# Designs tried in a protein design run: peptides against a protein of PDB entry 5OOQ. Part 86

Target 1, 227 residues: chain A of PDB entry 5OOQ
Amino acid sequence: YREDVRQVVTHPANALSFLQPGRLVEISVNGKDNYGWGAVVDFAKRINKRNPSAVYTDHESYIVNVVVNTMYIDSPVNLLKPFNPTLPEGIRPAEEGEKSICAVIPITLDSIKSIGNLRLYMPKDIRASGQKETVGKSLREVNRRFPDGIPVLDPVKNMKIEDEDFLKLMKKIDVLNTKLSSNPLTNSMRLEELYGKYSRKHDLHEDMKQLKRKISESQAVIQLDDL

## One batch from the design tools (peptide; made by RFdiffusion4, then SolubleMPNN)

Design b2_p17_1_s4 (from b2_p17_1 with D3E D12E)
Fold by OpenDDE base, seed 2:
Structure b2_p17_1_s4 (fold): chain B 227 residues (1-227), chain A 17 residues (1-17)
Amino acid sequence: as target 1 above (227 residues)
Amino acid sequence: SLEEFLKKYFPEGYYFD
């Protein structure tokens, strides 16, 4: 169900109006390379100049340029081409213990894991010297301020997705989550202990979710100077 | 309809879990 929701949220009909400059998005390329939260620079409809007749899926039909601060330092970033989502070999996020740098990467909508209910005030010229690093610092500050995770846009309350079938899907997910959270653990010798731990974890998770919802009642716009 | 929804958002196929 989470993937189903992601597909709906990242569809052009829903996502594009929320991909303003500075919008935070969580990025996963090819389901493997997790760059974490980045900031949208801009987006454009994907056009293949070499093959104008190329047909792309809806989720691949737009290219989003995003600033990330998790690029592996030795990645061949000089080979990146604006508005080309086919990333060169070696372009990857830094692993644990590796150094990272800021970079602007082109991604498809399919590479968006989630859309944040938060925007950064972006520099006018992100390509100017030092501007990417400024955004990178802001991203670090945002992550610091949200240790439990950056608030995600609510598909219904924030994105105003009113499709009846989608609403039904969301209701089903909510019901299932409630049932899963309330289900006792399977019988084991430490059933009570495990149940207690699970219950506490779930309660904490729900509290965090509720807190995130309260924070995300309105879209926050943070000025770079304020970060 | 559900079918229209699925066609719109899941063009490559739909599996409802």
Scores: peptide ipSAE 0.019, ipTM 0.352, DockQ to the pose 0.030
Fold by OpenDDE base, seed 4:
Structure b2_p17_1_s4 (fold): chain B 227 residues (1-227), chain A 17 residues (1-17)
Amino acid sequence: as target 1 above (227 residues)
Amino acid sequence: SLEEFLKKYFPEGYYFD
């Protein structure tokens, strides 16, 4: 069911209006390379200059350029081409223990796992020296402030997806989630996780709670200085 | 309709359970 929701949310008819510069998106390329949360630079309709008659699926018909801060340091980032979602060999996120760098990568809509209910202030020229690193710092701060995850846009309340069949799907998911959350084992695990996070990040817990509430009330635009 | 919804968002073929 989560994949079903993702397909609807990431469809161009729904997603494009929420891919403003600075929009946070969770990125998974080919379902394997998880870059985590990145920030949208821009997007454009996919054009194949070599084959103008090429037909793409809806989810592959647009290219989104995103800043990520999880690129493996030894990835051949110099081979990245804007608006070319076919990534060169060796382009991957850093694994645990590896160093990462900031990069701008082109992805398809299908590579968006989630759309966040948060936007970063974006530099005017992301290609200028040092600008992507500035965004990278902002991303790190956001992740630090939201250890339980960045809030995701509500498909119905925020994205205004009012299709009847989609609403039925959402209701089914809610019922299932309620059943899972009512399980004593699930509740115990969640409580343990919450206490663990609270213990480790006690100093940031209250700030996180306040920020989450603010974001839930409206789509927030956060500048680096406000983080 | 359900059919139109499925065709729009799941062009490769999808059916709800």
Scores: peptide ipSAE 0.020, ipTM 0.384, DockQ to the pose 0.026
Fold by OpenDDE base, seed 5:
Structure b2_p17_1_s4 (fold): chain B 227 residues (1-227), chain A 17 residues (1-17)
Amino acid sequence: as target 1 above (227 residues)
Amino acid sequence: SLEEFLKKYFPEGYYFD
């Protein structure tokens, strides 16, 4: 269910309007490299200079530059290329006990785990000396103040996602969360019910994904026709 | 509150939704 929600939330049609400079986002690259919460610098439509005809999925069609403060200190950050989400070998978050540094990394929408409901003030030139470290300090302070986690945008209340299937999905999640929180011991017994609900949510998610893709494609075609 | 925190630690500007 969480993945289904994530797919909807991080779809360009929903996410881009909330990726303003300073927006906090939780970052997971390739499903393994968790950088924690970072701050958005900017974003752009993905362009492949070597293959202009390259077709990307909706979630891979935009590049988001984000400041993270969890980059492993010995990562080859100098090899990072702006707006290239294919990260060089060795670019990874610091593990427990390792030292970290601040870095600006390009990620796809698919690497966004969640979008925070707050934005930090961002320096005008993040690439200037010391600016990313300033943002890094701010990120540390925010994390310190929110030990239970940074507040996440409400997809319905904040992002105004009003898709009927999505609303149904959210209601189901709320019901499940309530049931899980109220009776942890029945969680195992309700696993099948949860799985059944998850399966239905997955179906809804796929339908929504297809619908959003069609909408995005239609908008892209309209934009291309308007160009 | 979150707003008070943001005003205190980010006086140059913040946005909250």
Scores: peptide ipSAE 0.052, ipTM 0.615, DockQ to the pose 0.034; fails the geometry check
Fold by OpenDDE base, seed 1:
Structure b2_p17_1_s4 (fold): chain B 227 residues (1-227), chain A 17 residues (1-17)
Amino acid sequence: as target 1 above (227 residues)
Amino acid sequence: SLEEFLKKYFPEGYYFD
């Protein structure tokens, strides 16, 4: 069910409107290379100049450029090409004990594990010297602030996915989670812990939203006073 | 606080949906 939800969330019809510059996304390339949370730079429709007749799946039809701070230091990052999601050999995240660097990598929508409910302010020119490192520092601080994980966009409340079948899927998941939580069996503690973490993430998201509103209201008041 | 964090690391702005 989680994969089904991911497929819906990362579909272009739903995801693209939330891939603004600075949007946090959790990245997993080829199901094995986990880069963690990165920040969206931009995206574009995938075009194959060599084969204009190439047909891509919906999830492979767009390329998203993202800043990651988990690239293995000895990866051939100089071989990365913007808007080319076919990554050179050796491009991988740093493992435990290895040093990492910041890099901009092109990924497909299928490489997005989650879309965060947080957007960073992005430098105007991410390719300028030091700019990706600035974003990298911000990513580290965000991860530090959210030790239980970055808050994820709610598909229904935030993304406004109103597809009936999807809503039914979500309800089924909720029912299963409730049943599992009500089942006194040993797996209940882990699910309860996961649910607790999710709930805390949601609460943090709401707090952040409220703060944003307060800031916006304050700015509006200041503007009114300046008028 | 969350507010202090946001002001420190995102002085130019941030967005939540």
Scores: peptide ipSAE 0.032, ipTM 0.675, DockQ to the pose 0.060

Design b2_p17_2_s1 (from b2_p17_2, 8 letters changed)
Fold by OpenDDE base, seed 3:
Structure b2_p17_2_s1 (fold): chain B 227 residues (1-227), chain A 17 residues (1-17)
Amino acid sequence: as target 1 above (227 residues)
Amino acid sequence: MEKFKKFLESLSPTPYG
């Protein structure tokens, strides 16, 4: 369910309006490389110049440039390609005991774990000497001020995600969390059941949408033949 | 995943603001 919430929150329809310069985002690349909290520089729609017909998933259809202060010092940051979210080999966060540097990395929406309810001042030219480090210092200060974690945007209150199915999902998660906290076994089974029901409902809706599309396409073809 | 994606797509776009 947490992943489902993340998928909704990071969907372009919801996330893009909150990816202003300086917005804090928690970054996990490929589900393995955790950079922690970074700051958004900008974002752009992903364009494949070599294959203009390339279709990306919604979560991979945008590139977000973010400043991180956790890049491993010996990472080949010079090999980073602007607007290419496929990171070169060796680009990784610093491990415990390793030195880190500030870097700007291009990521997809799928690499956003959380969107923070905080926005840093972003320099106009992040590529200018010392600007990344300035943002890096600000990130460190924020982390220091919020030892219990940086506040995350509330999907409903802040992001205004008012979709009925999403609200139902959130309620189910809350119920499941409550049950897990009070009765772990009962709570887990109910969560799975609720997730299963949600998944089935979603599947049915997709099937309906596909059917409606097929009907519409068929009708359009018929109209063309009658002309 | 596609069914879930379509569901997500059906989510009303949050007003850009």
Scores: peptide ipSAE 0.048, ipTM 0.491, DockQ to the pose 0.046; fails the geometry check
Fold by OpenDDE base, seed 5:
Formats: sequence, C-alpha cells, structure tokens
Structure b2_p17_2_s1 (fold): chain B 227 residues (1-227), chain A 17 residues (1-17)
Amino acid sequence: as target 1 above (227 residues)
Amino acid sequence: MEKFKKFLESLSPTPYG
C-alpha cells in the first residue's frame, strides 16, 4: 500500500505543483541509492534531443534537479549533466564512514520517495560558488530540528488528492494502522518472528500450488497425445 | 502489503471465520 500511495503522490498530475524551489524531497535512485532528503532546484519536462519521439512513462517524463548533501566525495560529479537522469558510473551516496559533499543531481519523479511539508530558502544562483554548500548546511539543520523525521505532505489535506480510489486506499491504510497500534503483539520482538514464520509458510503454500498446477498441466498434455 | 495484511488478519481471526 505504501508503494501505491507513492505512485499516486509522485505522479506528475499531483507532484509538480509541489516541486517549487526549496521543496524538500526524499530521494532513492534505482531503489538502491538513498541520498536522503534533498532540496528541489527546478524541474522540466524530459526531452530526448536524439530521439524526440521517445515516449516515457508518467513517472519518467519529468526531470527534477535536487541539491543533496550526501554525495560520495570521490564521485565524478563533474560528469553530471543537467536534466540527464542517467547518472555516470560512480555517482552514489556516501556510505558509513565515507566523506560526503553537496551536489546537484537530476532525478525522475520515480526517484522521489516522499515529498516534505517544508521549503528551504533557495539562492537565486545555485551554481555560484558556495551556494550548494549553503543549502547543504540548511539541510543538516533541518535534519537536526526533526530527529523523528521531516514532516511529509499529507496527500489529502495538503495535496488535495480527491480521487475516490485513492481515498479508499488511504482509508484502508488507516484501518490497518489502527489494527497494528491496537495489537499488543506489535511492540513485541515476537511479531517479527511470527511474521517470518507466516511468510515462509505462505511461500511454501504458493510453491505447492504452482507445482500442483504444473503437474495437472503436464497430465492434460499427455492425455491429448493419447487421443 | 497484501501479504502483511493477510498476516494481520490471521492474528485477529474474525470470530465468524
């Protein structure tokens, strides 16, 4: 359900009006490179100059330039091209113990994990000397002020998403959260163990079901050859 | 998420199931 919400929130019809300069966004590139919270510089519709007829999915049809303060220091940031979301090899966030620097990276809407309910003051020229570092300091300060996490935009209250199917989805999530919070097992180390056991049992059951289906299909083919 | 939902449902069996 969280992924379903993310897909709706990051759709250009909903997200673009909230991607003003300075808007905080949580960034995950290719589902593996987590840069944390960054600040929006600008965005534009994706244009392929080499193939103007290229069709992109809705979530890949726009490029968002964002300032991050978690870029690995030895990343080849000089090879970054504005509005090109295909990042050069070696562009990655710093790991634990590594030094990081500030950088502006182009990302797709699909690389946005969350949209924050905060905006930073952005310099007029982010490319000017020291300006991205200033934004980086502001990002650190925000993270310090919100140790429990940066507030996320409410899809309904803030973003005014009124789609009926989406509202139904949100209600389902609320019901599930209520059930989780009310369940005494939720805070127990035992819940993780129980879920692990359940998950394994479920997977085995699905495997058995698939095997039975394959056997039945094979038997049906044998009967057809005997006719 | 569906798997987790079903897990939660299994923990709170509806008295009628």
Scores: peptide ipSAE 0.061, ipTM 0.532, DockQ to the pose 0.051; fails the geometry check
Fold by OpenDDE base, seed 2:
Structure b2_p17_2_s1 (fold): chain B 227 residues (1-227), chain A 17 residues (1-17)
Amino acid sequence: as target 1 above (227 residues)
Amino acid sequence: MEKFKKFLESLSPTPYG
């Protein structure tokens, strides 16, 4: 359900009006590289000069430039091309224990995990010396002030998304959240433990299922060779 | 998310149990 919400929220028809300079967005590139919360510089419609006939999905049809403060220090940031969301090899967030730097990266709407209900002051010239670092400091300060997480825009109250199917989805999520909050296990370290155990059990079950399939397939091949 | 949903479903008392 969260992914469904994300797809609706990050659709150009809904997202673009909230991607003002300084808007906080949570960034995950290619579902792998989590940069955390960044700040929007600007956005533009994606244009392929080499292939003007290129058709992009709605979520890939715009490029958003964002300031992040979690770029790995040894990333080849000099190879970043403005408005090219295909990031060079080696561009990644810093892992735990690694040093990070501020960088401006071009991303697609599909790389936005969440849109925050906060805006930073965005310098007019982010490329000027020290400006990215200033924004980076502001990002750190915001994260410090919101230890429980940066407030996310409410799709209904703030973004005014009133699609009936979407509202139904939101109601379902609300019901689930209520059930979770009412469960005495939710506030316990026990929930994480239980979920951890469940997750492991599930993974083992899937592994077992895969192994059984492989065995069955192997047996089927043997039977075919014996026939 | 499906895994978590299934987890929650596993925690919900089956109406028949």
Scores: peptide ipSAE 0.053, ipTM 0.511, DockQ to the pose 0.053
Fold by OpenDDE base, seed 4:
Structure b2_p17_2_s1 (fold): chain B 227 residues (1-227), chain A 17 residues (1-17)
Amino acid sequence: as target 1 above (227 residues)
Amino acid sequence: MEKFKKFLESLSPTPYG
């Protein structure tokens, strides 16, 4: 359900009006590279100069330039191409214990995990010397001020998404959250442990399922070759 | 979230699934 909400929120029809310069957005590239909260510089419709006939999905049809302060220090940031969301190899967030730097990265709407209910002051020329670092300092300050997390835009109250199916989805999520919060296990340190165990078990089951599928597929191929 | 939902369902099976 959270992914469904994300898809609706990050759709161009809803998201673009909230991607003003300085808007905070939580960034996850390819579902793997979590840069945390960044600040929007600008956005533009995605144009492929090499293939003008290229058709993009709605969530990939715009490029958002964002300032992040979590870029790995040894990332090849010099290889970043403005308005190219296909990031060079080695561009990644810093891991625990690694040093990070500020960078401007181009992302698609699909890489937005959340849209924050806060805006930073965005310099007019972010490419000027020291400006990215200034925004980076502001991002650090915001994170310091909101240790429990940066406030997220309310899709209904703030973004005015009034689609009936979406509202039903939100109600379902609210019911689930209420059930979760009312569960005595939720407040127990044991919940993380139990969920960890469950998650591992689930992952193992999925791995087994995938393995069984691969075996079946391999056996099917062997049978075809023996034919 | 689906995984977590299923986890919660496993902890407190609601009568209606």
Scores: peptide ipSAE 0.086, ipTM 0.521, DockQ to the pose 0.064; fails the geometry check

Design b2_p17_2_s2 (from b2_p17_2, 6 letters changed)
Fold by OpenDDE base, seed 3:
Structure b2_p17_2_s2 (fold): chain B 227 residues (1-227), chain A 17 residues (1-17)
Amino acid sequence: as target 1 above (227 residues)
Amino acid sequence: MEKFKEFLKSLSPTPYG
């Protein structure tokens, strides 16, 4: 059920407006590689140049570049491809006792475990020498100052997710958390259904928003030509 | 104190905070 909330929170319709440069995000790649808290550099819509008709899931449709300070020192970071969220073999966080380095990695929205209620000041050129390390120092300082964990954005209060279906989802999760004795499978199926409805609604809303933007852009172009 | 102030300066307020 926490996963269902995560899916809603990390949906493009909700997450993208909070992925400004310097935003802290908790990163888990492929559900196995936990990099901890990193800082957002930027994001872009995922485009397959070889197959422009490629359809990605909502959570895989954007690439987020993040600075992490937990990359294993001997990871083949030179093999990282810009805007490719499929990480090369050997790219992993440092284990206990291993040395780590700072790196910029491309991830999908699905690799975001949590969005923090903190934003670091980001250098203009993160690729410049020493800039990643500066961000890395800031990340260490944040972790030091928040020993009980970095504050997470509240989906309702901070992210303003006030959709009725989402609120119903949250209520159901709360009920399920309190009623461990209820049939988890039936409740899970209902949550999936609610999430599905929510996702479809947001897709439609985003389509409408895109259409409105296109109309506005077309009108702006027409006005410029009439000038 | 100065390091802390510098650190705070490195933290931008969240747009919705």
Scores: peptide ipSAE 0.022, ipTM 0.618, DockQ to the pose 0.023
Fold by OpenDDE base, seed 2:
Structure b2_p17_2_s2 (fold): chain B 227 residues (1-227), chain A 17 residues (1-17)
Amino acid sequence: as target 1 above (227 residues)
Amino acid sequence: MEKFKEFLKSLSPTPYG
């Protein structure tokens, strides 16, 4: 069900209006290479110069350029081709203990795991020396400010996805999440104490999420200098 | 699942200019 939601959210009909420069997006390439949260530079319709008649799926029909700060330092970033989402071998996020650098990578909509409810003020020329690093610093600061995660756009409230079938899907997910959150601790005698602690933690987490959402809604655009 | 697929098919890209 989460994947279904992702498919709807990242569909061009819904996503493109929220892929303004500076928009935070959570990036997962090929389902395994998690770059974390990056910032949108721009996007363009995918064009195959070699095969102009090439037909792409909706989720592969656009190329989104994003700044990430989690690129493995020894990745062959010089081999990146503009507007080519097929990344060269060795292009990957840094693993634990590895050093990372900032990079601009071209991705498809299918590589977007989540769309954040925050935007960074993007430099006019991201390719200029030091600009991607500035954005990278801002990304680190954002992550620091949101230790429990960057607020995600609400598909219904923020993205205005009002399709009845989608709403039903969302309701099902909410029910399942509620059940999952309730289930693991229900059967132990220490359940009440653990549940009490968990419930408090959950409530605090929800309160924090709500507060973070409110902050993000009121201050959706953050200047780089303020980060 | 079928209704959801139909929903997805009904979506037409509206690119942000």
Scores: peptide ipSAE 0.030, ipTM 0.611, DockQ to the pose 0.026
Fold by OpenDDE base, seed 4:
Structure b2_p17_2_s2 (fold): chain B 227 residues (1-227), chain A 17 residues (1-17)
Amino acid sequence: as target 1 above (227 residues)
Amino acid sequence: MEKFKEFLKSLSPTPYG
């Protein structure tokens, strides 16, 4: 259900009006590379100069340029191409213990995990020397001020998404959250341990599923070659 | 799931896109 909400929120019809310069967005590229909260520079409709007839999904049809302060220091940032959301190999967030730098990265709407209810003051020329670092300092300050997390835009109250099915979805989520919060396990000191164990079990299950899929795919290829 | 997909399809891009 949370993913469904994300899909609605990040749809161009809803998201674009809230992607003003300086808008905070939480960034996850390809569901793997979590850059944390960044600041929107600008956005544009995705244009493929090599293939003008290229059709993109709604969530991939726009490119959002964002400043992040979590780029791994040794990432090949010089290979970043403006308005190309296909990031070069090696572009990744810094892991724990690694040094990070500020960078402007192009992302799709699908890479937005959350839209924040905050905007930073953005310099007029983000490409000028030192400007990215200024925004990076501001991002650090925001994170410092909101240790419990940056406030997220309310899809209904702030974004005015009033579709009946969406409202039903939100209500279901609220009910589930209430049930979760009322669960005795939520208040247990062992929750983190139990969740860790559960998460590992789930990951193993997904790995098994992926492995089974790969085996099936390999078998299918073998059968095709034997034909 | 299908109703949700239909909902997503019904969303038109904002004129500012």
Scores: peptide ipSAE 0.032, ipTM 0.569, DockQ to the pose 0.030
Fold by OpenDDE base, seed 1:
Structure b2_p17_2_s2 (fold): chain B 227 residues (1-227), chain A 17 residues (1-17)
Amino acid sequence: as target 1 above (227 residues)
Amino acid sequence: MEKFKEFLKSLSPTPYG
């Protein structure tokens, strides 16, 4: 069911409107290379100049450029081709104990595990010297502030996916989660911990949202007073 | 608190769809 939700969420009809510059996305390439959370630079419809007749699935029909801060330092990043989601051999995330660098990688929608409910401020020219590292620093700070995980967009509340079958799917998941939670065996400390982490994550998101509003309001007031 | 404010400045508002 989680994969079904992911397929719906990452479908172009739903995802593209939320892939603005700076949007946080959780990245997994080929189901094995987990880069963690990255920041969207831009996206474009996939065009094969060599084979204009190439037909891509919906989830492979767009290329999303993302900044990651988890690229293995010795990865052949110089071989990365803009708007080519077929990554060269050796392009991988750093493993435990390895050094990482910031890189811009092109991915497909199918490589998105989750879409975050946060956006970073993105430099106008990410290719300029030091800009990707600045974004990388911001990513580290986000991860530090959300130890229980970055808030994910709610498909219904935030993304406004109102498809009846999708809503039924979500309801089924909720029922299953409820049944699992009601099962004495699942009342294990782990569910409470997971729920506690989720609840804290949600609370932190709301707090951040409120603080951001207050800052925006304060800036607006300052601008009004300066006017 | 100040570091958090600086962090928030680095974040753009999420457009709620």
Scores: peptide ipSAE 0.022, ipTM 0.512, DockQ to the pose 0.073; fails the geometry check

